# Peptides against a protein of PDB entry 7UQJ, part 56

Target 1, 160 residues: chain A of PDB entry 7UQJ
Amino acid sequence: PELYQNFNITPPRGVLFHGPPGTGKTLMARALAASCSSDERKITFFMRKGADILSKWVGEAERQLRLLFEEAKKHQPSIIFFDEIDGLAPVRSSKQEQIHASIVSTLLALMDGMDNRGQVIVIGATNRPDAVDPALRRPGRFDREFYFPLPDVKARFKIL

## One batch from the design tools (peptide; aimed at target 1 G59)

Design b2_p18_1_s3 (made by RFdiffusion4, then SolubleMPNN; from b2_p18_1, 10 letters changed)
Fold by OpenDDE base, seed 5:
Structure b2_p18_1_s3 (fold): chain B 160 residues (1-160), chain C 160 residues (1-160), chain D 160 residues (1-160), chain A 18 residues (1-18)
Amino acid sequence: as target 1 above (160 residues)
Amino acid sequence: as target 1 above (160 residues)
Amino acid sequence: as target 1 above (160 residues)
Amino acid sequence: TVADWIFEKIKEILEELY
């Protein structure tokens, strides 16, 4: 944090996991949450699916995002994991603009409103980084990207 | 069955798997279906996603639930697995009430209408047990809950 | 290709993976993509969820399908994997007919329009083959079906 | 054909999975 502030660099707040589905993005996000949680320092892990935020909370999705970020801040250090984040923040296209624009705008504001000293990390997972609103991929939001390739068949037989 | 009747205990009909996504709820439901299926006793495994019942069957979701339970009864012993059941039976909130209330009411009636001697087990999986209508979490419905914690990092390096 | 042409057999273009969720359909589709990709011949793997095509691209789903097939053709040899394809191509029921009929008609036309020499394979995954429009299950479309049973418990304990 | 090779690989992987 301090090093990034001194260089006028927006510290990384969001990490985008992208790659084909079932490449282990969700598994990694959870491995990270578990690895970063020690007996002394429990990290609270929040998880939401982008499609669930749209479908289950029609007209309340914005409020549910606010509540999620407030709860994450209250229970810091925290990780917010958005699975299928491209379901929450699809690229703005003219026909779905109003509802998606509100949710995207809310997520942008929430990520921008995170204090740089706040111990809240946001991880987004998508199968389609290009389907995520480019505004989310800017510095201070999802500014780090990790590609999850398909495991080679040889590597997969070790997981099977 | 008989033991539960003698104690005036409603026998468990439904099992709620809850916990973070990709904790293995779906994998466990399938492992259970496979483990309970022997050469002598094939268990029929039915699977539906809550969101799919709402989205694919708008205005027929109630009928599709009835057909599912009838088919499960016909092919008993059976397991009905509802993945993302909080998509099917969200907590009744004022804005989504009518369509969801019908589907929830139908699911309640179907679970209540299962004869206690029927060899149909219902497994629901959710990432948010509090997002499932509390009426479904009552005795004779989803009356057993299994929490799927995040695997500890030490356990996870054996899966990776 | 040539062998199928000589027999006036429509070469298999589509493969339907069906079976209970997390039986490994998505994992298999990816293992296939990786196994078919050599140092000399990289297969481009495209992946879309059926529900995502409907939800994220309302009114553009048809165009997005066209673009997907064009991109797959451009990067041939290619695999297009539709996860939850029953979300894209539900059986035509009277109430959802118009939007789904357009997307299904587009997918049909795209599969029919694949040149027999095109090195584009389409894999659909569904948990409900009977929920997929029967027109997609005809020769020259999804004309091969692979059932993914639940792994027997003995096999599963090797994966767990 | 690429299709035949993929189908053979499907069979191989299915045989290894089951």
Scores: peptide ipSAE 0.010, ipTM 0.261, DockQ to the pose 0.364
OpenDDE base, seeds 1, 2, 3, 4: peptide ipSAE 0.007, 0.008, 0.005, 0.014; ipTM 0.298, 0.362, 0.237, 0.390; seeds 1, 2, 4 fail the geometry check

Design b2_p18_1_s4 (made by RFdiffusion4, then SolubleMPNN; from b2_p18_1, 12 letters changed)
Fold by OpenDDE base, seed 4:
Structure b2_p18_1_s4 (fold): chain B 160 residues (1-160), chain C 160 residues (1-160), chain D 160 residues (1-160), chain A 18 residues (1-18)
Amino acid sequence: as target 1 above (160 residues)
Amino acid sequence: as target 1 above (160 residues)
Amino acid sequence: as target 1 above (160 residues)
Amino acid sequence: TVADRVFEEIAKILEELY
């Protein structure tokens, strides 16, 4: 907290994990939520799938996003993990424009409305970073991007 | 089965896996389902997410829980795994009280109504055991709790 | 592609992963999607849960399946992964017959309607292959089956 | 690994956030 205040740096509110599917983005997000939890500071981990928010909450997706962010704020320190965030926030030029545009605008507003002092990190995971609305990838939103390469086929088969 | 009958011990019907997210609770529940399956005895594994039961089945969540338990009983030996069970059975003092209270009461009744002879194990996974209704953590329900520590960051990165 | 054309073999359109839960079926499907992706050929990975298709899309599940297959075709090479496919395509004798029968018939038609030249692979994962409609397990559909054994409990605890 | 770097960087971000 104090370090970011001293440098007038807008603390990264969002981290984008991108890379091929099954590269461990979800596992990493979970691992981070886990590793940053000490016995003294339990991080609350909220997981949502982007496509689930759109499909389950037709007409309420904005409200459910707001509730999610309020719950994350209430239970801070917290991580909000959006799996398949390209399903939630596709590029605005996508033909399903109106519902997507409204949800994207709400997500943008929620990310912009997070206090810099809030101990809420938003992690988005996508297999297609280019399918994510560029507005989400701006400073103060998902401003850090991490590529998850395919583990070399050999490394992955050691896990299987 | 026979061992629990001999000791007049109410067999544990439920196991609570708790610990930081991505500590492998889901993987362990699956691993247990898997390891307890012999070629002779295939265990049927039912997986549900707590939050999905609430959100998908507004007004039918109780019926769907009943159907899940009946299906598990019909296909015994079986494991019912609730991922994010704190999303299904939050503490009763949670402001979304009525729907949650009804589902929790139904889940309690279903766990209480399982015969001691039933080869149905219920595994709940949570990142927040304190967010789970204490009534679920009583004897004859989730009466065994296992903490999943963060694998040392190093151990997890060997899996990634 | 060329190898299958030379042998007049209807290329396997579907692969069924079966075995105890958490044997890595989902991880394998993702690993395959990932390993078959080169820097030159990004495979688009579509993941759906069978039970989610039924429950989220009451009355639209057929349309959503069609859209999924069209999207997979549009973004080929692609993998469609159905997790818990027994939840999507239960045996026709299941009491929820009408909705399931219609979705199963649609899925069958979509799998049959895929061109042999389409670089779309469908992977179904189930814990209960016997609960999957046998019509899905015929040639030109899920015609390859892979058993995922339980890693010996010891092997799994090395991954945990 | 890239994962290690990602983790170290995120751990740093989190340490800086806390």
Scores: peptide ipSAE 0.042, ipTM 0.216, DockQ to the pose 0.109
OpenDDE base, seeds 1, 2, 3, 5: peptide ipSAE 0.007, 0.010, 0.011, 0.015; ipTM 0.278, 0.366, 0.303, 0.364; seeds 1, 2, 5 fail the geometry check

Design b2_p18_2 (made by RFdiffusion4)
Pose (drawn by RFdiffusion4):
Structure b2_p18_2 (pose): chain A 160 residues (1-160), chain B 160 residues (1-160), chain C 160 residues (1-160), chain P 18 residues (1-18)
Amino acid sequence: as target 1 above (160 residues)
Amino acid sequence: as target 1 above (160 residues)
Amino acid sequence: as target 1 above (160 residues)
Amino acid sequence: TYEEYFEWLHALAEWVAE
């Protein structure tokens, strides 16, 4: 941590996995979760699938998001993987409902808002990156974007 | 206050930060929240978002807004910051749930009934200005609109 | 009435001020209420909003609306002004609450219960006219309309 | 490429553990 404090830099804590289906996005996330449970320093893995937080009560989806990010603050070494994040956080439109744009606005305020979110890595896997809200694709929340392509010749040899 | 009485004008008590993502809106609100807590006279910073207002009970979201504005009047030199305010206050629509139009109406009434001395300042950052209700964007509610643009060369040099 | 009842032209049961925001609709009702700064028993003015009638309880909103109309009948020549009548009377649908729908179901029955010798006039204001419920715009209700547009050049000169 | 991505994520997880 002194290497990042040597400068006035904060580490990148957000990655958006994107690419065609079957290219290794969830596999990479699964390998990272299996590696986080065997290095004997507790890196807590939070798995979230799509719109797992959707509820029929008003304000319970934003409350579940706030509780997920807060339980992530309780144990500092924690990771949040959002599988199929284009179903949880679509581009905010006036035509669609307010529960969607309200989830996206809560996710924006919880990733880079007024309060610091802690040592929480946020990973989102998507097949449709341009269905993710563009304010969620900037540094401070999903700094990096890993494009997982269909494998080339050498990669297909290695996979086989 | 005699300058604002000599000319028959009321000081603006509302600002709407708007601009592209990552251009300085939450940063300015964080710098103003740190400047509120340093000097010989104290300004109270009230931070809010859509999650700690929206409730699942009838008449509880507008009661939380009224408790916010009454508590800010109590601590009279005050700033209220609504981040991602288009999620809290969308454009009123009949094809939406009534809780969002009811929040916008309560917010319009509470802003039209403030101290009328420049004591409670209301600052909102929407990232998208069109999504916010036009009744909130008229002078009297959010008087000023600060456009935080993408930086030009001298500004990028200063930021770097 | 000694003049206007000679010709049998009935006064309107409901007159609707509608227009863009900031066009002076609240000023016209405030100026008519300063024309109620006159002696008593003539042009009693009631200033209500799309809020501060609707409550947590199930009967105080409709009981209070029936009582407002009864006090309006008690002082015979009287005016009831509903500022932001889309806050009190939104569009009834299946995303609509039950308390607002019953407020509309009582306001309609109270406007049809108002007698033909027109001594209570209900003026209502809105910035979004096709967001008030369609039933109050039917004949025998809010049927005469005043459009308040943005000012032209001479009107902006007078305002300045 | 996938090895290098995983090593970069693992180094970020070791940093979070500290």

Design b2_p18_2_s1 (made by RFdiffusion4, then SolubleMPNN; from b2_p18_2, 11 letters changed)
Fold by OpenDDE base, seed 1:
Structure b2_p18_2_s1 (fold): chain B 160 residues (1-160), chain C 160 residues (1-160), chain D 160 residues (1-160), chain A 18 residues (1-18)
Amino acid sequence: as target 1 above (160 residues)
Amino acid sequence: as target 1 above (160 residues)
Amino acid sequence: as target 1 above (160 residues)
Amino acid sequence: MYDEILEELRELARLVGS
């Protein structure tokens, strides 16, 4: 925190995990939460599926996002993991997905409104980074991107 | 291809991956795509969730299926992977699921309409093969079935 | 069974798998089914997602739960696995989730109504045990709780 | 690669936590 503030660098708040589904994005986000949790420093892990926020919370999705970020801040250090974030934050240019514009706008505002001193990491997982609104991929939002390649066939056979 | 044609055998177009969820059906479908991809022959992998097609594309699901198959044909060799295909293609005899009849009918027609020379494999993954419309499990459709057993506890403990 | 009856101990009917999503709860439930299945004793594994029961079976969820338990009993030894059980059985105190009260009540009654001699194990998986109605966590219901810690990063990298 | 991603994420988590 202090280092980023001292150099006037926007600290990375959001990490975009992108890559094919079943590449372990969800698994990595959780592994991160576990690996960063110690007996002294428990990380609270919040998980939401992007599409589930829209479907379960018709008309309340914005409020639920706000509550999620408030809860994550209250329980910091914390990770907010959005699985299938492309379902929540589709590209604004899609006429079919204009219904999500307000929700995306809310998510943008919530990411921008995070105190730079807050110990909240937001991880968005998607199979389609290009389907994520480019506004979310800007500095101070999902400004770190990690590609999750398909594990090689050998690695997958160890998983199967 | 030629072998199947020479013997007048309907080439398997559809592969049904069935077995419990988290048995790696999605992972296998992707591993299959990866293993069959070489630098010389890239396989395009299309993935859709059955339930997502119905929920995201209310009234447009049939069109989206057509577009998917057209795109897969355009980018052959390709794999179309339907995750949770039982969500897309419920058994027609279920009165509760009659709403899907047109979508299932469209999927049937698309699978039947694939050119026998096309390099498009359709993989349907389900946890409930008996919940998949039997019409999809006929020759020329999902005529190959692979059971994904639960990995043994030892294999799973390596996954856990 | 007999041992629990002889000591007048309520046999554990329900096992709550709790812990972060992607910790392999689904995977473990299935591993249990596989490990307990022999050639001589096949365990039937029933899986439902809590939220899917509510969304797919609007107004019929209670009936579907009853049918599920009947089918599980018919095919004993069996495991009923509820993935995301917090979606099915939210805490009753949540005003937003009052719609689930009847479904939760039905699930409670079904768990209570299981014959103690039945070879049906109910596994509920949740990421939020505190979001599960406490009534489900009582003896004779989900009275065994297993925490699924995030596998260490090394274990997850073998999965990825 | 996953180890690298994880280490970088751990560093980020430390940096966000510091």
Scores: peptide ipSAE 0.022, ipTM 0.287, DockQ to the pose 0.312; fails the geometry check
OpenDDE base, seeds 2, 3, 4, 5: peptide ipSAE 0.006, 0.005, 0.018, 0.008; ipTM 0.380, 0.391, 0.387, 0.436; seeds 2, 3, 4, 5 fail the geometry check

Design b2_p18_2_s2 (made by RFdiffusion4, then SolubleMPNN; from b2_p18_2, 10 letters changed)
Fold by OpenDDE base, seed 1:
Structure b2_p18_2_s2 (fold): chain B 160 residues (1-160), chain C 160 residues (1-160), chain D 160 residues (1-160), chain A 18 residues (1-18)
Amino acid sequence: as target 1 above (160 residues)
Amino acid sequence: as target 1 above (160 residues)
Amino acid sequence: as target 1 above (160 residues)
Amino acid sequence: MYEEIMRELLELARLVGE
């Protein structure tokens, strides 16, 4: 409840941060974790990169995803942040990406198996929302999407 | 012309942003794209990671590079940004990297095939300019190099 | 000596920057390199990603580590920064990670072989200190640990 | 929060770019 209230969003199972790289998606996810953390209530922040799950966990990626969600549940309130989630959950129609079908299916099942009453939020970050399997973007999964625009040039020029 | 003027550089075919990771190379490339974009003239920003091209496009990387350059030409003015280009274009003298020879050769040919009168700029970002094939760093390719130093700690301490 | 004095730390062989991704570990390592660099005394900053060493240097990772440490010694004062060091030095108890045993062993030996009187500092950055082989976290190796919290949103807000 | 994080990121980027 409080975690979701602090996000000023109706509790999603998942939030998709999409927008170009270097738009602060990862930083936002982290800032949210920090802002929702108090001395009394620390948010546990789990981060994984989509491509890292595939490369580091060849043949065990599904299990690692399950373990990650179990750990997140155990350490509530928690955020699971998938950076570059399009690397993990490519579009199923891709002939090149059949290898990911099991992993994507596992992630879908894990998202579906979450009780939204829990204090676990899943944030997926991608630069290519259209490269993410549409099944992940359905209600009860990544059903909230936040666009991270490139900072307006004016905003950047204030920084440069 | 205007794109290159806005960069305050003589129009290169390619600009190598080199410097350590998290020095803002990607952000700078994006800031440049944004700064060169007006309401009247939007710069199309194409981003690829070098390692992603190799991993995601096994056996098709050369074709994907060709398509990328064609898309960039079609959507002029444009920026092609290769993040971690050392992952795509490792040094040819590396016995370990013969696998990349075709991809690097394709990138070289694509860089050479660019009309410098076009409104396409290629930005390569690397943390290891010396790990990039020297052939990419020759005139008519990545012939401008910008070092992204680590922020002076003084600049950081203003943030921290 | 001076490099370590500028860090305001008792000279470690290695410093482990741990904390969530995008907490500025890489950024801090780099800031440290920059702050310790003067016009008269440039710090040579070597960066490697743990996962990149494994993936890019299959069968030669140990040699590449040796060469890296030799280069760092040759270019003193220097910093060797291992980003995502948990990718290079996974926990030895992991049945999945036996492949890394030789690499980790090599890194241990290289850390042990450093004269702490030298002007080489090794910074490992990880998001998962507990995923790093505990042998690396012992005295004379990564014996200083700095937690990079998620910047408290307040601390971030002071930066913003 | 986004604007603020973006400012931070951009400031971090600026700083990292300097």
Scores: peptide ipSAE 0.000, ipTM 0.265, DockQ to the pose 0.039; fails the geometry check
OpenDDE base, seeds 2, 3, 4, 5: peptide ipSAE 0.000, 0.000, 0.000, 0.000; ipTM 0.346, 0.260, 0.348, 0.387; seeds 2, 3, 4, 5 fail the geometry check

Design b2_p18_2_s3 (made by RFdiffusion4, then SolubleMPNN; from b2_p18_2, 11 letters changed)
Fold by OpenDDE base, seed 4:
Structure b2_p18_2_s3 (fold): chain B 160 residues (1-160), chain C 160 residues (1-160), chain D 160 residues (1-160), chain A 18 residues (1-18)
Amino acid sequence: as target 1 above (160 residues)
Amino acid sequence: as target 1 above (160 residues)
Amino acid sequence: as target 1 above (160 residues)
Amino acid sequence: DYDAILEELRELARLVGE
């Protein structure tokens, strides 16, 4: 908190992991949650898939997003990991996505409403950063981006 | 079966995997399922996420849990793996979780109703063992617990 | 495309990965998606869980399957990965699964309707290939099958 | 570099935690 306050920098509330599928974005998010956990400071890890939020919560997605952020705040320090966030927050220029637009609007509001002092990090993972609503990629939201390159074929076969 | 019968010990019906996220709980559960499978004895692996049971099955979660256990029994030897079981079975002291309480009650009844002779193991994974309803952690339910420490950074990057 | 056209062979539209849980079916599907991606040719990877399609899309599963295939076609070259496809396409002989039968019928129609020239591969993963509707395992659908053996205990602990 | 990503994210988590 204090370091970001001193520099008048809004601390990054969200991190976007992008890269080809199977590059370990989800594993990295989990590894981060784990590595930042100590015996004295357990990080609570919340995972949702973007497409799951859309489909499971048709008509309730906004409420469930709010509940997720409330729970993350209640159990801070916390990581909220959205796998396939492009499934939740597609680019608004697609006319048919009023439901998506409402959900994205709610997510934007939730990220904007996060207290900068809160120990809640939001990680979005996508294979298609260009399919994510640019509004989510602005400062104070997903304002840090990490590219996950394909492991070379050899590196992948070591994971297999 | 016979070994536990001879010792008059109620065989553990459930195993709780707990530890920081990304420590391989899910992978271990899968690896166990796989290692216990032989060409002569294929283990059927069922996986559900706790939060998925809650959200997907609103109003039907109890029925779907019953169906899951019935299917596991039908396809025994079987492993039922609940990823993020704290999402299914949060501590009952949260007033707002009547739905959760009913689902947890059903899960308790299902675990209690498992024939001790059945070749069905239930594995629950959580990052927050303290967020799991203590009723699930009693003897005859999730009565074995395994802590998954953080692999060192190097070990994780070998999985990445 | 050309190779299969020359042999008058209908290109396999679907690949079934089967084997014990934790044998890396999902990881392999992702690794394939990633290995087939070049800087010049990014493969779009779609992942769904079979059980998720059933439960999330009760009453809309058929529509969401159609949308998934349309999106995959729109973003070709693409891989559609169905994890736990036996959860989507159980054997029809179970009387109680009218909903499943309709969803499976839709999936069959979608796979049959795939343009053979389309750069869309469907990968289904299951631990129970015998629980998958045989209609899905016919030529022009999931007509290639790959068995994922258990890595020996040592190989698994290297992934852990 | 996954190590660099992890280090930067650990630093981020530390900074958010402070």
Scores: peptide ipSAE 0.019, ipTM 0.206, DockQ to the pose 0.316; fails the geometry check
OpenDDE base, seeds 1, 2, 3, 5: peptide ipSAE 0.008, 0.006, 0.006, 0.000; ipTM 0.301, 0.394, 0.410, 0.382; seeds 1, 2, 3, 5 fail the geometry check

Design b2_p18_2_s4 (made by RFdiffusion4, then SolubleMPNN; from b2_p18_2, 9 letters changed)
Fold by OpenDDE base, seed 3:
Structure b2_p18_2_s4 (fold): chain B 160 residues (1-160), chain C 160 residues (1-160), chain D 160 residues (1-160), chain A 18 residues (1-18)
Amino acid sequence: as target 1 above (160 residues)
Amino acid sequence: as target 1 above (160 residues)
Amino acid sequence: as target 1 above (160 residues)
Amino acid sequence: MYEEILEELRELARLVGE
């Protein structure tokens, strides 16, 4: 805390993990959640999929997002992991674009509304970083990005 | 290879990775693929998703599976990774059950038809081990199973 | 355990993670440790650094290694993670070579002395795979290797 | 860069832990 205060670094509220599928984005998020949890300070890990937000919560996605952030705030310190955050992007239809715009707008507002004093970290994972709304990638939101490359297939793993 | 020959251990043709989403199944498969490749012995890594086999290759799934195994055999040593292998199971409809039965039957035949001398390993990953056809889990197919549990959120990652 | 017994597969006693610094070797080891622990089967994770073995335990490194393996055996199933295992290699001096030879010999003996029935996995991590004693990389020891490549440095980590 | 990422993630972890 003090080190971030001294350097005027706004603690990253959001971290974007991007890279090809199966590069360990979700594993890293879970490992981070686990690594941040001590006996004294258990971190609560919340996971949602972008596609689930759009498909399972038809007409209630915004409410479910609000509830998620409220629950995360209630159970601080917490990590909210959005797997496949690019799945918040609609399939190409005008109606889905409107739904997307509303959901994204809600997520933006929720991320912006997190007080700097909140112990809630948001991690987004995507295979398609260019499909993530640019508004989500601005400072105070997903302002840190981590690329997960393919393990170089040329990497000499000798499984003897 | 030689060690497996000496111990009369049928090299496991198939390995099933199962566990909750984001436990590193795909990453481990990629890491294993990379870990088997040396400068002298490059392993070719093939990846397919179960849902893609069912949805992208409508009417050609069996042919595409055959081509995949032929290509894997041609580029030995190789790993075939089926991500979301439970996605070969249809949504509960009679027509999809028939398609599933054909695809699964083809996969069974391809796994059974791999000569013991073949340097092709098949890895299946699933979040739902009980959704994988029991025939795939028999000896000579996915005969080894690796569980990827959730990093116990209570697991004392003493990051000391 | 029983599945490995039935298939006469010597469970890999040792896994070597190698790759540039910060490629997630330690994280993966922790994630694996956590991912192997279920509610029913907690895995105990032991971590040591190679440099710490040489520098912190001057004159008692061999004893500390023995105690570590005994404790790991007592708390089975367990993972022993040696971070910076190349740090067991001395700086090039004759006295340090003798100390290294003794420590490495002890580690070899401990890895060889693990009964096939032991649920102890040893993971070594290094940034310098060529600095790892070849004796440690033989079958029954660190017989599986995993390369952790640099994320392509051209990966636009836009830390904005 | 990965060390920096891991360090930053460790620092994030520490920040969440402190």
Scores: peptide ipSAE 0.017, ipTM 0.372, DockQ to the pose 0.225
OpenDDE base, seeds 1, 2, 4, 5: peptide ipSAE 0.008, 0.000, 0.016, 0.000; ipTM 0.380, 0.334, 0.194, 0.258; seeds 1, 2, 4 fail the geometry check

